# Designs tried in a protein design run: peptides against a protein of PDB entry 6RO1. Part 112

Target 1, 216 residues: chain A of PDB entry 6RO1
Amino acid sequence: LGKEIEEYIHKPKYCLPFLQPGRLVKVKNEGDDFGWGVVVNFSKKSNVKPNSGELDPLYVVEVLLRCSKESLKNSATEAAKPAKPDEKGEMQVVPVLVHLLSAISSVRLYIPKDLRPVDNRQSVLKSIQEVQKRFPDGIPLLDPIDDMGIQDQGLKKVIQKVEAFEHRMYSHPLHNDPNLETVYTLCEKKAQIAIDIKSAKRELKKARTVLQMDEL

## One batch from the design tools (peptide; made by RFdiffusion4, then SolubleMPNN)

Design b2_p21_6_s1 (from b2_p21_6, 11 letters changed)
Fold by OpenDDE base, seed 1:
Structure b2_p21_6_s1 (fold): chain B 216 residues (1-216), chain A 21 residues (1-21)
Amino acid sequence: as target 1 above (216 residues)
Amino acid sequence: SELLKAYEKRLEEIEKTLPKP
């Protein structure tokens, strides 16, 4: 359900008005979770589909992200990698495709005018950490309906299902179960497993098409 | 197919641990 909401939020027609400098955004690229970063700028890239000649514009957002120091050495040829949990990392401006935004916050930060100095970039990390400290239950998200004005009926149905599930969860006697953290962790694991099942089904279909693997 | 079946089984196990409506 959360992922189904993400599929609406990251659409350029909805999110572009909110990608102002200083906006907090969460970036995830497949297995690489960068966590929360800050929008620096965005740009529209003209892309022409080679087979149809149709203009398919790519939207790129420059996001200040906490990157691994190892990824910075090869930054000319390799994609930036997220800092490990125990790593300090370094804040870098990374060009990100808009569909890799997993969340958009209502919070906007002040960003230094010059992000070339490392100290200026690291000051933004301190500001993100201060926001995270102020919001122990998580950084506040833009409401897709009330803040973003999304009128899609599919999204409204998803939200209604989430709210109905949350209401049932909070009204259930197990809400006071000390295993509730385990239930939330299991819900996250369930969502990840559902993604992995969808990936495995795609891989199985590819393998069967290539006649290399009948079973996965 | 074995990997897919393992994921499907694990998903079913998680669904059994979730509060039923």
Scores: peptide ipSAE 0.016, ipTM 0.443, DockQ to the pose 0.013; fails the geometry check
Fold by OpenDDE base, seed 2:
Structure b2_p21_6_s1 (fold): chain B 216 residues (1-216), chain A 21 residues (1-21)
Amino acid sequence: as target 1 above (216 residues)
Amino acid sequence: SELLKAYEKRLEEIEKTLPKP
């Protein structure tokens, strides 16, 4: 289910409008989980499919990621590797294919205009860590429907399945209540509470964004 | 900020009204 949502959100037609400088994004490349990084810019590269001659545009996003210092020594030939949990690492601008974005946050940070100095890049890590401290339940995601405006019926069905699964998972303790009407009413109440939580999380997000602007 | 704490408290109150799994 999470992976099925990822297959929609990383599509250029949906995510590109949200890849502004300072946007928090999660980057994962196969076994390499970089965690949360910050968008610096994006570019469209002309690519020609070798077999069809069709123009297949590659979208590359430059993301500030916490990288292993060992991987940076060979940066001309080797792909950057994520910092180990015990490692301090170093924030580097890494070119990432848009399909490697596993999540897009609704949070957008201010970033230094000059990212050449190490201290400026490391300041962004401090900002990410501060956001993570403010969101102990995880950094808030863009809503694929409400924030990203995705009208795809496949995604709507996935979300409905997730909501129905969450509803079932949350109704499971209540399935021991022999009163079906009480279960349905509690389920509707829980769906409403989930909407209210989503609304409260949106308001909290707006408030946190404003407070981050006032603290900067 | 006090506003953030008020929203966090409201979120915790809403989460407490969630039937625990």
Scores: peptide ipSAE 0.020, ipTM 0.435, DockQ to the pose 0.023
Fold by OpenDDE base, seed 4:
Structure b2_p21_6_s1 (fold): chain B 216 residues (1-216), chain A 21 residues (1-21)
Amino acid sequence: as target 1 above (216 residues)
Amino acid sequence: SELLKAYEKRLEEIEKTLPKP
């Protein structure tokens, strides 16, 4: 279901309007998960389909991604690799095909105008990490319907199935596992989550200037 | 702000997933 939503979101006709500089995006290339990066810009490349001679435009987004330091040495010949979990890595501007965007966030960051200095690139990583810290359950996604305006009926059906599955997944545990936290513990957990959410909302409002978040 | 809107959406999602008393 999440993958089915991804197949809509990464389509140029839907995502390009949201690929503004500073937009948080998640990049995955096959086995290489770069995690969250920041859009720098995008470009349309002319491509000729090898079999038809038709012009098939390739959309390349330049994304500031956390790369392994090894990727820097061979940058002329080798594709960038994601930083290892225990590696600090280095933020690099990586050209990414738009279909490799696995997620698009509602969050936009102000990026430095000059990304040539390492410190400017690493400052963006610090901002991403601060956003991640504020959203322990994950960086918030653009709504494909409400934010992205996708009118595709297939997507609407997928979302309805996800919502129905989530509803079932959250409603069924209450009925079938006698070892599930008592209705009381779930209500307490609900109340605590609501408090934590209200707290984090207040903190995000205060941290707005520090995170250089867009006014949207 | 996109962050606040996203946060409000996440709140709404969490509230929808939480069992009603």
Scores: peptide ipSAE 0.019, ipTM 0.454, DockQ to the pose 0.024; fails the geometry check
Fold by OpenDDE base, seed 3:
Order: C-alpha cells, then sequence, then structure tokens
Structure b2_p21_6_s1 (fold): chain B 216 residues (1-216), chain A 21 residues (1-21)
C-alpha cells in the first residue's frame, strides 16, 4: 500500500512543483537505498528531438546524497553508491531520475549557496540528522491530497484501502498475525511487480521508438 | 499490438488475484 502511494508521488506531473532547492527527498535505486537527501537543483532533460512525439521527457533532479567513499573514487566510470550504515560516507550531488524518488518530505532545509567545499556538503548531513532527531517517528511526508493536490481517483482508492487496512491491523489483538506480514510481503511483491511492469512498458516504448528511428 | 494486449491481460489477471483488503 505505501509503495502504491509512492508510485503516484514520484510521477513528474505531481512531484515537480515540490522539487525546490532544500526539499528533503528519499532516493532508492534498485537495491541501493540512499535514504534522505536534499534537492539542490532541478533540470528537465528532454532527450526528445521535438518531432518524435512519443518519448516522455526524462526529468533529472540533483540531490545531495550520502555516498560511499569508494564510489566517489570511481565516479568517472561508476554510479554513486550509498554509504554503508556504519560508514561516515561523503555528501555528493548526484543526478537522480525523478522516478527514483521514493518519498518527498514537507520539510525544506536551508542549503549553502556553494556546495563545492566538502564542509558545506557535510553541514547539510548534520541538518538532515537534526531533522531526523526532531522527528523520531520519521521525517514528515507531503500529503498527496492536501499538500500535493493529487485528484487521481486511483490514489484516493489506494488511500482508502490503506486506512481500512490500518484500521483492521490495529483492531486485531494479535499484532503479530503472520498473515499481516504475509499480506505486507504480498503487497510489496505486487508493488514491485507493478514497478517492473511499468519499467518493462517504458523499455518497450523506448525500444519501439528506437525501432521507429531505425526505420527512418 | 498483441504483446501490449498480453501485458494488459496479465495486469488484469494480477489485479484479480490480489487479495482484496
Amino acid sequence: as target 1 above (216 residues)
Amino acid sequence: SELLKAYEKRLEEIEKTLPKP
């Protein structure tokens, strides 16, 4: 259910207005969980020549993320990797595809104007940690309806299902019903399958566009 | 065309097998 909400939130149509500098965002790329980072800048990358009407513009957001020191040494050849939980890491500005945003916070931080110095980047990590300390139950999220203004009936149905599920979960005296964990795991698998189907549909669309370009 | 329909049908089947909360 939470992942079904994430699928609406990360859509450019809904999230782009909220990707201002200083916005806290959570970044996940496949198995790589970067956790919470801060939006630095937003850029529209249209890979589309204006006449090929079928490619959805790729949106890239520059996010200050805690990266492993090893990935930074290889930054010319390899994608940035998240810092290990026990690692200090280093804050780096990473170009992130907007669909890799798993969460968007209501919180905005003040960021240094110059992020070239390591100390300025690391100061932002301290600010994130201070926000996390202030919100022990988790960093507050943007409300998809009240904050983001999403009018999608599919999302409203998902939220109603979440609320009904939460109500059932709290009404069950056995908080450890193994069926609830199984339902969560099934919902997670479903959400992953839905992501994989959306990725496969995007790849199929890209492959069709490449085939149409090779036929021109 | 047919591959897209097969994916849509598979999506509908997955949606039907989902436990209704």
Scores: peptide ipSAE 0.018, ipTM 0.364, DockQ to the pose 0.013; fails the geometry check

Design b2_p21_6_s2 (from b2_p21_6, 8 letters changed)
Fold by OpenDDE base, seed 3:
Structure b2_p21_6_s2 (fold): chain B 216 residues (1-216), chain A 21 residues (1-21)
Amino acid sequence: as target 1 above (216 residues)
Amino acid sequence: MELLEKVKKREEELRATLPKP
């Protein structure tokens, strides 16, 4: 269920108006969970050669993320890696594809004007940690309907299922309803199938784009 | 007020309570 909501909120059509400097966002990439970071800016990358009207523009958001010190040494050749839970890490501005945003917060921080000094970047980590202390139940999310204005009927049906599931979960302790584990497992399987279908569609679109490039 | 204006207002009200760097 949560992953199905993520598939809506990370769409540029919905999230771009909320990617202002200082916005808290959660970043995940291929098993790497960076946790909460802060939006610095975003850019539109058009891979559209002027004659191929079919390529959706890629959006890259620069996000201040807590990175491992090892990833900084290899920053010229390797992708940034998240800091280990026990590691201090270092806050770095990382270019992130918008579809890697797993969550968008209602919280928008003030950020230093100059993020070149390490101390200014690390001050933002202190601000994130202070927000986390103020919200012990987790950093508040943008509501996809009430805040983001998403009118998609598929999303509304997902949210209704989440609310009905949460209501059942709170009404029946997790330990007493064997159907809850089954529903979680089915929701995870459906989310995985939806990811796999989306990846397969992306690969098919890439393969078609390569085939179209080989025909030129 | 457009939905975005209401959201932005709420965000600025919350931001005013948050730590400044």
Scores: peptide ipSAE 0.380, ipTM 0.892, DockQ to the pose 0.687
Fold by OpenDDE base, seed 5:
Structure b2_p21_6_s2 (fold): chain B 216 residues (1-216), chain A 21 residues (1-21)
Amino acid sequence: as target 1 above (216 residues)
Amino acid sequence: MELLEKVKKREEELRATLPKP
């Protein structure tokens, strides 16, 4: 279910109004989970689909992410990697395709005007960690309907299923409702199919855009 | 416009309580 919501919220049509400087976002690239980062800016790039000649605009968001120091040594040629769990890492401004945003928070931080100094970038990590302490149940998300104003009936049906599932989980702790397993398995299977389609489309698009991210 | 203004207001109210750089 969360993965089906992700397929709506990362669409430029819906998320661009919320990609202001200081917005908290989650970034995931294949197996690389960067966790929570902070939006610095976004840009629209003109792109032409190589097979159809159709204009397919790419949206790139610059995000402050906690990166491995190893990936920074080779930063001229290698894609940024997330900091290891045991590593302090370093906050870096990373250009991210908008479809790699896995979540968008209702939280918008103040950020330093100059992010060139390491200390200014690391101050943003301290601010993220302070927000995480204030929200022990997790950093709050933008509501796709009430905050983002998404009118898509497919999303409304997904949200209604999530709410009905959550209500059942919290109101009846008895794991033995055979309808819960069926809904969970169908939601996992549909979420897995949506991930597999998104992964296959991302692998097909990354087979194209990893070539363009190395050239940008 | 009205929805974005309501969201922006709530964001500004929360932001005022958060750490400043």
Scores: peptide ipSAE 0.374, ipTM 0.890, DockQ to the pose 0.754
Fold by OpenDDE base, seed 4:
Structure b2_p21_6_s2 (fold): chain B 216 residues (1-216), chain A 21 residues (1-21)
Amino acid sequence: as target 1 above (216 residues)
Amino acid sequence: MELLEKVKKREEELRATLPKP
């Protein structure tokens, strides 16, 4: 259900108006969860579909993300990796395909004009952490209907199903069985793995198309 | 247009309360 909403939100048609500098966004790339980052810039790249010759514009958002320091050493050949939970990491501007945005926040930060200095990038991490402290239940999301203005009937049906599921879940007295938490966490992990595999396969196909464009 | 303006206004109101760099 949450992923079905994500499939609407990450569409350029809907999200581009909200990808202003300072917007908080959540980035996931395959199995790599970068968590919350901040939009720095947005670019439209002309892409030609290899089979139809049709212009398929690629939308790249530069996102300031907390990256592992290990990934910086191989930055010439390897994709940035998220910082480990116990790692401080380093804030880096990472070019992200718009479809890798798993969430868009209603929060929009002020960002430094110059992100070349490490200290300026790390100041943004402090700002994200301050927002997280202000919102202990989680960083607020843009509402896809009320904020983003998505009128798609498919999305409305998904939201109604989510609300009806949540209502049933909270109304069910099973909230107190410790065995249910274990089964739910296992089901969520299995669902997440299945989706990570499907995303990984799609990204591998897209990364091959981007690499093939650099060889052309 | 009106919805985006309302959203933008709420965003700026919240932004004014957030840490400035």
Scores: peptide ipSAE 0.378, ipTM 0.892, DockQ to the pose 0.759
Fold by OpenDDE base, seed 2:
Structure b2_p21_6_s2 (fold): chain B 216 residues (1-216), chain A 21 residues (1-21)
Amino acid sequence: as target 1 above (216 residues)
Amino acid sequence: MELLEKVKKREEELRATLPKP
């Protein structure tokens, strides 16, 4: 369910208006969880699909991420690695494909204008940590419907299923009814949601026009 | 536009409470 929401929020047509400098975003790249970082800027790169000649714009967001110092020394593998939990790490500006944004916060920080000095980058980590202290239940997210204005019926169905699951989980703590059937029904619903998302992705390939950003 | 303005206002109100660099 969380991953299904991520499939909507990381789409450029929805998230680009919110990728302002200072926006808190969560970055995941395969097995690498960078956690919360801060948007510095974004850029649109012209990309041509090799097989169709179709213009497929690539969106890259520069994000301040806490990186392992070891990964920065080996410049040959351009892929920054997340700092280990026990490591202090170093805040680095990392170019990230927009689809690697796993979450977008309602929080937007002030950031230093010059991020070349290490101390300025590390000051942003202190600001992230301060936000985390203020929000012990987790950094607040942008609401995909109420804040991001996503009208996609597939997303609405996902959210309704999450809410209905949460309501059932709170009203009937899983401790009282380990009914295997509920797990199976959730798995089937998840499979159906995945199908509905695939169908919605096909329709979304047709609705490529950036024009909906101006109406928000 | 109206939705973004409301979101932006809430963001700036929260941002004003956060540490400045």
Scores: peptide ipSAE 0.380, ipTM 0.891, DockQ to the pose 0.643

Design b2_p21_6_s3 (from b2_p21_6, 8 letters changed)
Fold by OpenDDE base, seed 5:
Structure b2_p21_6_s3 (fold): chain B 216 residues (1-216), chain A 21 residues (1-21)
Amino acid sequence: as target 1 above (216 residues)
Amino acid sequence: SELLEKVEEREKEIRATLPKP
């Protein structure tokens, strides 16, 4: 269910208006979970699909992310990696494809005007940690219908299923309804198929995007 | 674009702006 919502939220036509400087976003690239970062800016790049000649615009968002210091030493040739759990890491501005945004928060932070100084970037990490401390149950998400204005009937049906599932889970904590396992297994299978389609599209895009990230 | 203006207005309503620590 959450992954089906993610597939709507990360679409440029829905999320771009909410990618203002200071917006909290979650970034996940394959196995690399960066967690919560802060939007700095976004840009539109014209891309032409190599096989169809169709314009497929790429949207890149610059996100301030907690990165491993080891990945920064190799930053001339290697993509930024997330900080290890026990590592302090360092906040870096990382260009991220918009489809790698796994969540968008309702929270918007104030960011320093100059992010070149390390101290200014690390001050934003302190602000993220303070938000996480204020929201122990998790950083609040933008509502895809009420906040983002998404009118897609497929999304509305997914949300209604999530709400009906949550309502059943909270109303009947003891009902091992055998239909719950079937709905979970179907949602997990559909989420896994969506992951496999997204991973296959990411492998196909990695073959294309490695060529474009080296030019950024 | 009109979409950006509508979102800036709606975002003014929904934005949990954390004040500077």
Scores: peptide ipSAE 0.019, ipTM 0.496, DockQ to the pose 0.229
Fold by OpenDDE base, seed 4:
Structure b2_p21_6_s3 (fold): chain B 216 residues (1-216), chain A 21 residues (1-21)
Amino acid sequence: as target 1 above (216 residues)
Amino acid sequence: SELLEKVEEREKEIRATLPKP
């Protein structure tokens, strides 16, 4: 279900309008989770489909990502690797195919104009970490319908299934607990709470289409 | 923003009312 939503969000026709400089995005490539990074820019690359000769444009987003220092030594020959959990890493501008964006945040950061200095890149990591501290339940996502304007009926059905699954997942696990009523009341509170948080996040968003760091 | 503070306060109140797992 979450993966099915991702398959809509990472489509260029939906996400490109939201890939402005400073946008928080999550990047994942073949099991490598880079976590949250910041969009620097994007470019359209001309590509020719090998089978049809048709021009299939590749969209490459340059994302400031926390990379392992080991991957930087081989940067001429090897793809960047994410920093290990216990590693400080280094923020690097990495060219990423747009389909590797696993999430897009409503948050936009101010980024330094010059990202060549290491200190300027590392300052952006501090800003990401500050956003993560403010959002302990996770960095706020763009709503694919309300924010991204995705009208796809398949996505609407997926979201309805997610909401129905979440509702069922909160209602069903409780059937065998002798404290069923207490746990049910707590799960209903959690569900109502999740709705209230979602509503409050929507109101915060209606006030501003993009949460900028200075506006957080 | 004032709205973020209200959301954060609401999220804190909410977390405080939830039993720790």
Scores: peptide ipSAE 0.000, ipTM 0.354, DockQ to the pose 0.028
Fold by OpenDDE base, seed 3:
Structure b2_p21_6_s3 (fold): chain B 216 residues (1-216), chain A 21 residues (1-21)
Amino acid sequence: as target 1 above (216 residues)
Amino acid sequence: SELLEKVEEREKEIRATLPKP
């Protein structure tokens, strides 16, 4: 379910409009979880002519990621590796294929204009850590329907299955554990808050679209 | 509407409290 949503979100046709400089994104490459990084820029890697029947153009996003110091020594020959949990690491600009983006945040940071100095890159890590402190339940995600405007019926069916699974999971607690009821009540409140945010975003988008149509 | 406004306000507040480059 979550992975099926990720397969829609990382498609260039949906995510590219949201890959602005300073956008928080989560990067995973196979077993390597870099966690949250910051978009610096993106580029089109292949000049595929739309009529050639060739593979969809590859997009590369440059993401400022927390890398291990060991990977920096080998940076000429090896791909960057994520910093260990207990390691300080170093923030590096890493070229990432767009399909390796596991999540896209609603949050967009201000980034230094010059990321060549280590101190400027490390200041962005402090900003990510501050965002994480402000969101103890996790960094907020872009809604694929309400924020990203994805109209795909397959995605709508996946989301409906997730919502129906969550509803069934909360309506049938496996155990009368008072801690489980508290967690379920918090998760139901979080799910209801997510639905209400989603409803409110749809209303605000409709209202803004109407206002933009009335101003045109 | 109110919950989106609260989220947008919170996101704006967080963005405003983050160090500018």
Scores: peptide ipSAE 0.025, ipTM 0.576, DockQ to the pose 0.218
Fold by OpenDDE base, seed 1:
Structure b2_p21_6_s3 (fold): chain B 216 residues (1-216), chain A 21 residues (1-21)
Amino acid sequence: as target 1 above (216 residues)
Amino acid sequence: SELLEKVEEREKEIRATLPKP
């Protein structure tokens, strides 16, 4: 289910309007998880498929990502690698194919106008870390229906299945089903993404309510 | 506080620039 939602969100026809400068996005490339980065810009690249002559446009988003210092030394020939969890890393502008976006946040940061200085790039990391502290249950996601306007019936069916599954998890204390383990691993990933969407919606609502309380 | 205000102001701006359904 979460992967099925991701398959809609990363499609250029849905996500491009939301790839404005300062948008928080998650980037994952196979085994390389960069976590949360910030959109700088996007570009359309004309690609001609050599065998069909068909124009297949590639969409590239420049994302400010936390990269390992080791990968920066080799950056003349190798793709940037994510910083290790315990590493400080360095924020670098990385060209990313749009299909490698695993999540898009409702949050949009102010970014420095000049990202050439290292200090300006590292200031954006501090801003991401502050947003993460404000959203302990996870950075709020764009709603694929309400925010992104996706009208696809397949997506609506996926969301209905998530909601029906969440409702069953809350209504039945699963005390006695022996098939629980195989259901749990698929359901933990499914429930984690549904919890991440609902938590993000609740935190967005709580952040709005907390800010309505700080204006009092 | 100031970063949260900037995040929310930007979120309000983004919602305002989203095409109304």
Scores: peptide ipSAE 0.021, ipTM 0.510, DockQ to the pose 0.046

